# Peptides against a protein of PDB entry 3J47, part 36

Target 1, 121 residues: chain A of PDB entry 3J47
Amino acid sequence: IRLTNQLKSLKGLQSKLKDVVEYLDKVINKELPINHTILGKLQDVFNLLPNLGTPDDDEIDVENHDRINISNNLQKALTVKTNDELMVIYISNLVRSIIAFDDLIENKIQNKKIQEQRVKD
Target 2, 69 residues: chain B of PDB entry 3J47
Amino acid sequence: YEEKEESNLAATKSMVKIAEQYSKRIEEEKELTEEELKTRYVGRQDPKKHLSETADETLENNIVSVLTA

## One batch from the design tools (peptide; made by RFdiffusion4, then SolubleMPNN)

Design b1_p12_7_s4 (from b1_p12_7, 9 letters changed)
Fold by OpenDDE base, seed 5:
Structure b1_p12_7_s4 (fold): chain B 121 residues (1-121), chain C 69 residues (1-69), chain A 12 residues (1-12)
Amino acid sequence: as target 1 above (121 residues)
Amino acid sequence: as target 2 above (69 residues)
Amino acid sequence: EFLEKLKDLLSL
């Protein structure tokens, strides 16, 4: 569900961006008038996006690290964070599997000991 | 879209909480393993079974966390 | 040790 919602949001954003690009191309080609309202909203979106264009400004405000999705550098950092989280979950699952396996082994050993004791009796 | 974004934000917050819970669960699982080791000497099957059940519950919670991530 | 338990299990 969550992944599906994220994917849907990304697809929606992609579609909107495509529409904007198509609109901009039409405006450049003088096929359509500039829709100032759409451009204004797009500008607002870009202003809310961390500046993709300055790779060198290490002033990645540490505070915005929590917002996983928006900027490519932020997206990279968020991808790293997501990867780390998935890694932790994976390790956790492995540990649980190992413990469950240990218990299974112990149960088998106990069962065998019980059987051997029954045969001696 | 907004509902999905809100759901993703909530899920992210839940993931942080899950990470904390996971650390705690790992410790609880270790404690249970020690109890199982002790129970092995006592010849009582019951504590070992309880440890196994708790390990399974911990595993299930991690799987749910992965699915929520 | 877990490894010894594994060996014991395999030997049983």
Scores: peptide ipSAE 0.415, ipTM 0.839, DockQ to the pose 0.009; fails the geometry check
Fold by OpenDDE base, seed 2:
Structure b1_p12_7_s4 (fold): chain B 121 residues (1-121), chain C 69 residues (1-69), chain A 12 residues (1-12)
Amino acid sequence: as target 1 above (121 residues)
Amino acid sequence: as target 2 above (69 residues)
Amino acid sequence: EFLEKLKDLLSL
């Protein structure tokens, strides 16, 4: 369910970005008049996007690193963080699986001992 | 879309908390394994069962956390 | 050892 919602949100964003690009191309080609209201909203969206271009801005708020896999430089840092988190979860699952297998093995050994005792009686 | 975005935001915040708790959960899992080892020597099934159940719950929580990542 | 128990389980 959650993964499906994330995928749907990403697809929605991709579609919206495509529509914006198509609109901008039409404006450049003078096929449509410049809608200043749409451009203003788009500019606001771009200003909310992580700064893709300036390596020198040290003030990249650490909080924005977690949310947006979209921007390449920030996306690289976000990708590394996501990879680390996924690795931790993977290791945890592996450890839990090993413990569960150990318990199953012990239970099976105990059951076999009980059966062997019943055959001797 | 908005409901899913809100769910993703909540999930991301939960993941940060899970990462902090993960180290603690690994330690708790080790403690449970020690109790299971002790239970193997004492021959009492109850502590082993409780350890197994706790390990399973911990596994489920990690799987959900991975799926939310 | 866990490995010995695993081996025993596989032999069962």
Scores: peptide ipSAE 0.428, ipTM 0.845, DockQ to the pose 0.009; fails the geometry check
Fold by OpenDDE base, seed 4:
Structure b1_p12_7_s4 (fold): chain B 121 residues (1-121), chain C 69 residues (1-69), chain A 12 residues (1-12)
Amino acid sequence: as target 1 above (121 residues)
Amino acid sequence: as target 2 above (69 residues)
Amino acid sequence: EFLEKLKDLLSL
């Protein structure tokens, strides 16, 4: 259930992002007027998103390159953190599986011993 | 969409907490394995069962954490 | 040991 909800949310975000791109393309092509309310909400979303750089091609002043690098470093740090978290979860699952298998093996050995004793009686 | 996004954000926050709890859960799992070893040596079935149950709970929590990641 | 238990399980 949770994974399905996350996937649905991600799909919704992807669709909305696609609609925004299509809208921006139409505005660039002068087919539609600029909707300031949509742009304001998009800017708020971009400010809240760790700057997943679409480098806008405009003024590549040297200062923007450092900001893009800082943004990439932040994204990289977030990716590393996510990877570490997933690794911890993976190791935990592995350890739990090993313990569960050990218990299963022990239970089978005990059951066999009980059956062997019953056959001797 | 918004409700699922909120649930995903809550899951991400929970995942950070789970990472902290994960270290603790690994330690709890190790303690359970040691109790199983001790119970195997002492021949008492009850500590082994408790260890197995705690290991299963730890596994379930980790699976839920993976599903929330 | 776990390995001995595995061997015993496989022998069953």
Scores: peptide ipSAE 0.433, ipTM 0.852, DockQ to the pose 0.010; fails the geometry check
Fold by OpenDDE base, seed 1:
Structure b1_p12_7_s4 (fold): chain B 121 residues (1-121), chain C 69 residues (1-69), chain A 12 residues (1-12)
Amino acid sequence: as target 1 above (121 residues)
Amino acid sequence: as target 2 above (69 residues)
Amino acid sequence: EFLEKLKDLLSL
């Protein structure tokens, strides 16, 4: 459910961005007047987006490395964090699987011993 | 879309909490394994079963955490 | 003991 909601949100954002690009191209070509209401909302969205990938501003504080999604440098830091979280979850699942298998093996050995005793009786 | 974005932000905050809980879950899992080792000598099937059930619950919680990530 | 149990499981 959560992954599906994230994917749907990303698809909605992608569609909206495509519509904006198409609108901007039409405005540049003087085919359509600028819709000020749509542009204002887009500007607000862009201002809420973490700074998209101008490489030149030196003072990107290293502390923001821990937060997930939306611009390429931030996306790299966010990808690293997501990978670390996924690795932790993966290791946890492996450990749980190993413990569950160990218990299953022990239960199987005990059941076999009980069956061998019943055959001797 | 907005509801999903809010859900994604809540999921990210939950992942940070899951990382902290993971360290605690690893310790709880070790304690359970030690109890199972002790129970093996006492010949009571019941403590071993309880340990197995707790390990399974711990595994399920990690799988749900991975699926939420 | 764990390794021996794993061996026993593999033999089952």
Scores: peptide ipSAE 0.428, ipTM 0.844, DockQ to the pose 0.009; fails the geometry check

Design b1_p12_8_s1 (from b1_p12_8, 6 letters changed)
Fold by OpenDDE base, seed 4:
Structure b1_p12_8_s1 (fold): chain B 121 residues (1-121), chain C 69 residues (1-69), chain A 12 residues (1-12)
Amino acid sequence: as target 1 above (121 residues)
Amino acid sequence: as target 2 above (69 residues)
Amino acid sequence: SRLAQLLRDILK
């Protein structure tokens, strides 16, 4: 459910972004007048986006590392953080799986011992 | 879409918390595994069962975290 | 080692 909602949200964002790009192209081509309201909203969105342009390591705000942002340089740091988080989750899952298997093996061994004992009785 | 975005944002925040909790959960899982090892030596089923259950819970939480990520 | 032994025992 959560993953589906995230995917839907991402798809919605992608569609909206595509619409904005198409609109901007039409405005550039003078096919449509400039809508100031749309531009203002777009500017607000861009201002909220991490600065895509400057690769300077110093602008990598640690706080933005948790946001999977499409922006390349801050995005690289964010990507690293995301990758680290995913790695931790992956390792945790592996560890849980190993423990679960260990328990299953132990349970099976115990069951076998119980069966062997029943056969001897 | 907005509701899902809000859910995703909450999930992302939760994932950060889960990462911290994950470290703790990994430690808890290790403890459970040690208890299982001890239980194998002592022949007591109860500690092993508890370790297994905790490991399963830890795994489930990690899966949920991955799905949220 | 014990896990491996357990796996072998499960496979038996």
Scores: peptide ipSAE 0.387, ipTM 0.840, DockQ to the pose 0.010; fails the geometry check
Fold by OpenDDE base, seed 5:
Structure b1_p12_8_s1 (fold): chain B 121 residues (1-121), chain C 69 residues (1-69), chain A 12 residues (1-12)
Amino acid sequence: as target 1 above (121 residues)
Amino acid sequence: as target 2 above (69 residues)
Amino acid sequence: SRLAQLLRDILK
């Protein structure tokens, strides 16, 4: 469900960006007037998504610790955070699997002991 | 799209909470393992079962965290 | 080690 929602949000963003590009092309070609509302929303998106277009590799202002990949440069920092989180989850799953395996082994040992006792009786 | 965005925000907040809970879950898993060890020596099957169940719950929570991430 | 002992006990 969450992954599906993220995918839907990404698709929505992609569609909106496509519409903006098409609109900008029409404005450049003098076919349509500049829609100030769309441009304002786009500017707001750019303000919320710092440095989408500038490959400024250096100053990733890591201020927004939001783990969600919003922007490519922010995505680098967020990718590191996401990778660390995935690593922690992976290790946790391994630990749980080991514990579950240990429990399974113990259960088998107990079952064998019970069977041996039943045969002796 | 708005519902997904809200869900993603909730998921992100949940991930932070999961990170905090992860340490607690690891400790809970250790406690269950100790109980299993004690149960093995005492011959009481009940503590071992409880440990196994808690380990399974911890595993499920980690899987959900991975899926959220 | 304990897990290994458990595995051996299961295999016996």
Scores: peptide ipSAE 0.365, ipTM 0.826, DockQ to the pose 0.009; fails the geometry check
Fold by OpenDDE base, seed 3:
Structure b1_p12_8_s1 (fold): chain B 121 residues (1-121), chain C 69 residues (1-69), chain A 12 residues (1-12)
Amino acid sequence: as target 1 above (121 residues)
Amino acid sequence: as target 2 above (69 residues)
Amino acid sequence: SRLAQLLRDILK
């Protein structure tokens, strides 16, 4: 279920990105006016999703370049943090699996002992 | 799409909490294993079963955390 | 280990 939801989310994000690109292309071609509401939402998404490459907005003011570099650095830092968290979770899962296997082995041994006792009786 | 984004954000927050609790979970797992070992020597099956169940629950929680992450 | 012994017993 979770994996399916993640995949669906990723597909939705991809579709949305495509729509944004198409919209931006139309705005550049002066076919449509700039929708400020859509741009605002997109900016919010970019601020929340540091891994989304800065929109190739041609009019990156010099002040925006420094902000973009800061955003990229933040994104990289967040990626590293995520990787570390995933590693910790992975190790934890391995430990739990080992314990579970140990218990399974013990349960099997106990079951065999019970069966052997029943055969002797 | 918005619902999925919210789910991902919640998952990220959960991962941070899991990272903090990871050390505690490892210690709890060790304690359960020790109890199983002690139970083996005492010949009582019930404590071992409980330890196994706790280990399974811990594993499941870790898997869910990884998937959320 | 007892676990290893259990695994062997399960495999029998």
Scores: peptide ipSAE 0.388, ipTM 0.835, DockQ to the pose 0.010; fails the geometry check
Fold by OpenDDE base, seed 2:
Structure b1_p12_8_s1 (fold): chain B 121 residues (1-121), chain C 69 residues (1-69), chain A 12 residues (1-12)
Amino acid sequence: as target 1 above (121 residues)
Amino acid sequence: as target 2 above (69 residues)
Amino acid sequence: SRLAQLLRDILK
């Protein structure tokens, strides 16, 4: 469900961006007038997006590193954070798997001992 | 889309919480392993089984956390 | 170490 919602949101964003590009192309070709309201909103969205190429990303406080990187440089930092989180989850899963296997091995050993005792009896 | 965005934000917050829970779960898994070790010494299968079950639950929770992330 | 031994014992 969560992944599906994320995918849907991304698809919606992609579709909207495509519409904007198509609109801009039509404006450039003088086929349609510029919708100033849409452009203003788009500019606001871009201003809210972390700058993908601005070198000033060094001052972005460590506290935002744990939040999902929405924009490219911030998105890179957020991508790193996401990767770190995924690694932690991966390691945790491995540890749990190892513990589970250890228990399975122990159970098997116990079962073997019980069978050996039954054969002796 | 807004609902999905809210879900993503909630998921991100949940991931932070999951990381904390993961640390706690790792400790719980260790405790279970110690109990299994102790149970091995005592020859009682029940504590070992419990440790294994707890470890499995911890792993499952981690997997769910990763899938949610 | 014991886990590794146990794994070996299971494989056997």
Scores: peptide ipSAE 0.392, ipTM 0.836, DockQ to the pose 0.009; fails the geometry check

Design b1_p12_8_s2 (from b1_p12_8, 7 letters changed)
Fold by OpenDDE base, seed 1:
Structure b1_p12_8_s2 (fold): chain B 121 residues (1-121), chain C 69 residues (1-69), chain A 12 residues (1-12)
Amino acid sequence: as target 1 above (121 residues)
Amino acid sequence: as target 2 above (69 residues)
Amino acid sequence: STISKLLRDILK
């Protein structure tokens, strides 16, 4: 249920992002005026995204290309973080499985020893 | 969608906490493994069972963490 | 089969 809800939200976000890109392209081409309400909502969404780009206070003139690269770097960093978290969870599950198997083997060995002792008896 | 986004944010914060707890859980799991190793030498069933149960609880917590992620 | 074999070896 939770994974399904996350996937649905991600799909909704992807669709909305696509709509924003299409809108921005139309604005750049002067086909539509800037809708301030849509931009405001988009800004709110971006503000809710963890600002991984702490802009160091250095100078104002970071050209638009650097912002896109920063956004890509931030997205990449978030992806790496998510991958690392998934990897840790995977390794943890693997370790737990190994321990559970070791215990199962030991229990089986003990049961076999008990059975052998009963047969001798 | 908004409820899910809020849930994802809460889940991410929980994941950071889970990562810290995971390091602690790994140490607890190692302690259990050492107790199992010691119990194998002592030949009595009870400490081994307790170690197995603790390992299972650690596994369950990791599974819940994965499902939360 | 290899894991099962290893498990059997640990069990002997």
Scores: peptide ipSAE 0.385, ipTM 0.824, DockQ to the pose 0.010
Fold by OpenDDE base, seed 4:
Structure b1_p12_8_s2 (fold): chain B 121 residues (1-121), chain C 69 residues (1-69), chain A 12 residues (1-12)
Amino acid sequence: as target 1 above (121 residues)
Amino acid sequence: as target 2 above (69 residues)
Amino acid sequence: STISKLLRDILK
């Protein structure tokens, strides 16, 4: 459910971005008048996006590193953070799997011992 | 879409928390494995079962975290 | 060693 919602949100965002690009292209081609309200909202969105063009690592607030790959340099730092988080999750899953397997093996060993005892009785 | 975005944002925040919880979960998982190991030596099924259950819960949480990431 | 023993026991 959560992944599906995230995917849906991303798809929605992608669709909206596509619509914006198409609109901007039409405006550039003078096919449609400039809608200042839409442009203002887009500008606000862009301003909220991590600055793609600032190369200096120092301006990348740590808080922005947690966000997914939307912006290039900040995006790189964010990508690293995301990768680290994914790695942690992956390792955790592996550890749980190993423990689960260990328990399964032990359970099987115990079951076998019980069966052997039953055969002897 | 907005509801999912909110869910994703919450999930991302939860992921940070999950990373911390992940370290804790790994520790809990280790404890379960140790208990299982001890139970294997002691021959008591109950501690081992508890360790297995905790490990399974930790795995499930990690999977959910991965899905949320 | 415990994992190895478990594997051996599963295989037996």
Scores: peptide ipSAE 0.443, ipTM 0.844, DockQ to the pose 0.009; fails the geometry check
Fold by OpenDDE base, seed 5:
Structure b1_p12_8_s2 (fold): chain B 121 residues (1-121), chain C 69 residues (1-69), chain A 12 residues (1-12)
Amino acid sequence: as target 1 above (121 residues)
Amino acid sequence: as target 2 above (69 residues)
Amino acid sequence: STISKLLRDILK
């Protein structure tokens, strides 16, 4: 569900971006006036999404390495954090699996002991 | 789309919380293992069952966290 | 050791 929502949000953003590009093309061709509201929102998006178009690796603020933000350049730094998080989750799952296996082993041992006691009685 | 964005934001915040909770969950899992060991010595099945159930709940929470990441 | 003990108990 969460991944699906993220994909839907990304698709929505892609559609909006396409609409903006189409609008900009029409403005360049003098077919439509500049929609200041759309441009303002786009500017806000660009301000919130630092330098999507210029992959300058150097301006990746080291401090924001921990925040999973959708920006491509930030995503590179965030990819490390995401990988670490996935690793932690993986280890956690392994630990839980080991505990569950230990419990299964114990249950099996107990069942065998109960059966042996029943045979002796 | 907006609801999904809000859900993603909540998921991201949850991931940070999950990292903190992960440390706590590891400790809880250790406690469960100790209780299982104690139950093994006492021959009481009930504490061991409770430990197993708690471990399963912890696993489920981790799986949900992975799916959210 | 505890795991090995558990394993032995399962095998019994």
Scores: peptide ipSAE 0.409, ipTM 0.830, DockQ to the pose 0.009; fails the geometry check
Fold by OpenDDE base, seed 3:
Structure b1_p12_8_s2 (fold): chain B 121 residues (1-121), chain C 69 residues (1-69), chain A 12 residues (1-12)
Amino acid sequence: as target 1 above (121 residues)
Amino acid sequence: as target 2 above (69 residues)
Amino acid sequence: STISKLLRDILK
């Protein structure tokens, strides 16, 4: 459920971003008048989004290492954070798997001992 | 989208909390493994089963955390 | 194959 919601949110963001790009292309081509209100809201979104659009790779990598958002230069730092979180989850899953295997091995050993005792009886 | 953004923010906060809980869960999992080791030595089946169940629960929680990340 | 052999040895 949570993954589905996250995927849905990401798809929604992707769709909105695509719509913005298409709108900007139409404005550049003079096919549509500039809607200042939409552009203002988009600018606000871009300002709130950790510097998604600025190509300066060097400055953004340093500041945003600690925050999760995947999209642009700050998003690279956010990608690192996301990778770290995924790594923690991966390690956790491995640990749980190891414990589960240990239990399975123990159960198999016990079952074998029980069978050996039954054969001796 | 706004509801999803709020959900993502809540999920991120939950992830931080989950990370803290994960450290605690790892310790709990170790305790269960120690109990299994003790149970192997004592020959009591019940503690081993409990350790296995706790390990399974810890794995399940990690999987859910990964799915939530 | 090696893992399967190891598992068989553990099960012995």
Scores: peptide ipSAE 0.371, ipTM 0.826, DockQ to the pose 0.009; fails the geometry check

Design b1_p12_8_s3 (from b1_p12_8, 4 letters changed)
Fold by OpenDDE base, seed 1:
Structure b1_p12_8_s3 (fold): chain B 121 residues (1-121), chain C 69 residues (1-69), chain A 12 residues (1-12)
Amino acid sequence: as target 1 above (121 residues)
Amino acid sequence: as target 2 above (69 residues)
Amino acid sequence: SKLAELLRDILK
């Protein structure tokens, strides 16, 4: 359920980003006015991204290519962070499982010893 | 979609906290394992059981963290 | 070693 919801959200975000790009292209071509609602939603998405480099320091150098690269780098960084967190959780679960198995084995050995003693009596 | 995004942000913050807790949980797990090893050597049932229970609790906490992530 | 043996016995 959770993974499915995450996938759905990601797909929705991707679709929205595509729509924004298409809208921006139309605005650049003076075919449509700026849709403030779409921009607001996009800003909200950016605000939810923790490591979006503070837009403040880099001068708005107009060249669109650098901004896209920055966004991609940020997305990559977020993906890496998520992967690292998942790895930590996975390793933790493995360690716990190993400990649980060790305990089960010990319990079984003890039970076997008790049974052997009962048979000898 | 917006609710999911908010949930993802909250989850990310929780994951940072989980990472810190994870380090502590790993240490607790190691302590349990050492206690089990000592109990195996001494041959008495009680210390081993306690170590096993602590390991199980650590596992449960990790599972809950995974489900929350 | 004993733990490994026990695991084998549980699986059997």
Scores: peptide ipSAE 0.388, ipTM 0.828, DockQ to the pose 0.010; fails the geometry check
Fold by OpenDDE base, seed 5:
Structure b1_p12_8_s3 (fold): chain B 121 residues (1-121), chain C 69 residues (1-69), chain A 12 residues (1-12)
Amino acid sequence: as target 1 above (121 residues)
Amino acid sequence: as target 2 above (69 residues)
Amino acid sequence: SKLAELLRDILK
C-alpha cells in the first residue's frame, strides 16, 4: 500500500511536470500566456527540491543527510541514510526471527516433556 | 495522489520514530527473552507465550517499517 | 550454544 502510494505520487508528479513542459513550450511559441500560478507552484517545488538538474555534489548540505527527500542529488546523501535504515530494519528482523525461533524451540521442548510425562503416567 | 503523498509524509515521520522505537523494541525483545528463560525454569507456559507474542508484534512493526522505508 | 542445545533437545 505505501509503495503503491509513493509510486502514484511519483506518477502524478511526472504527469504534472509533463504538463508544465508542454505549457512552457506553448508559452515559448507564444500560443498561451504564462500561468503564474502553475509557475509559482513549480518554483516552490524547485525551491523545496534541491537542484535536480546539475549533480552539484558540492552543495549537498551535510545537515540534510538524515532526511529522506525526493530529489536525486539529495537522494545521494539520503541514500546513505536510507541504506543505514534498511540495514537496521534487516538486523531487527533477524533478531526477531531468532527470538521467535528460540520460542519455538522452547515450546517444542515443553511439548516433548509433556508427552514424556504422559507416557510415564 | 494527494492521499498517497500524505501517507508518504506520515511514513517518513514514522521512520524517524522507528529509529527511536528500534532501540526500545530491542529492549522489549530482551525482556521477553528473560521471561522465556524464567518460564522455562518455573514450568509456567503463560509468561513464555506472552514473550513470544510480544516478539511477534515487534517483528511485525519492523516489517511495516521496512515497507514504509 | 544454549539455543543450539535447546534445539537438539527439542529434536530428540
Scores: peptide ipSAE 0.378, ipTM 0.826, DockQ to the pose 0.009; fails the geometry check
Fold by OpenDDE base, seed 4:
Structure b1_p12_8_s3 (fold): chain B 121 residues (1-121), chain C 69 residues (1-69), chain A 12 residues (1-12)
Amino acid sequence: as target 1 above (121 residues)
Amino acid sequence: as target 2 above (69 residues)
Amino acid sequence: SKLAELLRDILK
């Protein structure tokens, strides 16, 4: 469910972005008038986006590292953070899997012992 | 789309929390493994079962975290 | 090593 929602949101964003690009192209080609409301909203979105330019090291605040891969340089730092998070999740899953296997092995050993005892009885 | 975005945002925030919780979960998982190890020596099923259950829960939470990431 | 041994025992 969560992944599906995330995927849907991403698809929606992608579609909207495509529509904006198409609109901008039409405006540039003088096929449509400039819609100031749409441009204002787009500008607001861009302002909320981390700067795609080479952010100076000082602008790479840790808080921006948590945001997904939208902006390139900040995105690189963010990518590192995302990778670290994914690594942690991966390691955790691995550890959990190992523990689960250990338990399974133990359960099987116990079951085997029980079966051997039953055969002796 | 907006509902999913909100869900994703919540999930992302939860991921940060999950990272912290992950460290704790890893510790809990280690405790379970130790209990299993102890149970293996003591021959008591109960501690091992508890460790296994905790390990399973930790794994599930990690999977959910990965899915949320 | 014990886990591996156990895995081997399970596979037997």
Scores: peptide ipSAE 0.406, ipTM 0.841, DockQ to the pose 0.010; fails the geometry check
Fold by OpenDDE base, seed 3:
Structure b1_p12_8_s3 (fold): chain B 121 residues (1-121), chain C 69 residues (1-69), chain A 12 residues (1-12)
Amino acid sequence: as target 1 above (121 residues)
Amino acid sequence: as target 2 above (69 residues)
Amino acid sequence: SKLAELLRDILK
């Protein structure tokens, strides 16, 4: 459910970006009037989004490094933070899995002992 | 989209809290494993089962945390 | 070793 919601959010963002690009192309081609309100909101979104437009800009804004924002230049720094968080979660899952396996092994050993006792009876 | 963004922000905050709690969860998991080990020695099946269940719950919580990340 | 052996037995 949670992953599905995240995927849906990403798909929605992608669709919205595509719509913005299409809108901008229509405005450039003078097919539609410039909607200043939509553009202002988009600019605000772009200002809040770490620089998505310049994937090659190595400028890591250090101040936003600690905040997980999905955008390319700041996203590189954010990707590092996300990777660290994912690593912690991965390690935690491994530990839980190991414990679960230990319990499964013990349960199996017990079941085998019970079966052996039943065969002897 | 706004609802999902808010959900993602909440999830991120939860992840930070989970990271702090993760160390505690690891310790709790170790304690449960030790109890299972002790229970194996004592021949009591019940503590071992409880440890296994706690490990499963811990794993499930970690999976949910990863999915939230 | 007993855990590993049990895993082998479960896999059988």
Scores: peptide ipSAE 0.398, ipTM 0.832, DockQ to the pose 0.010; fails the geometry check

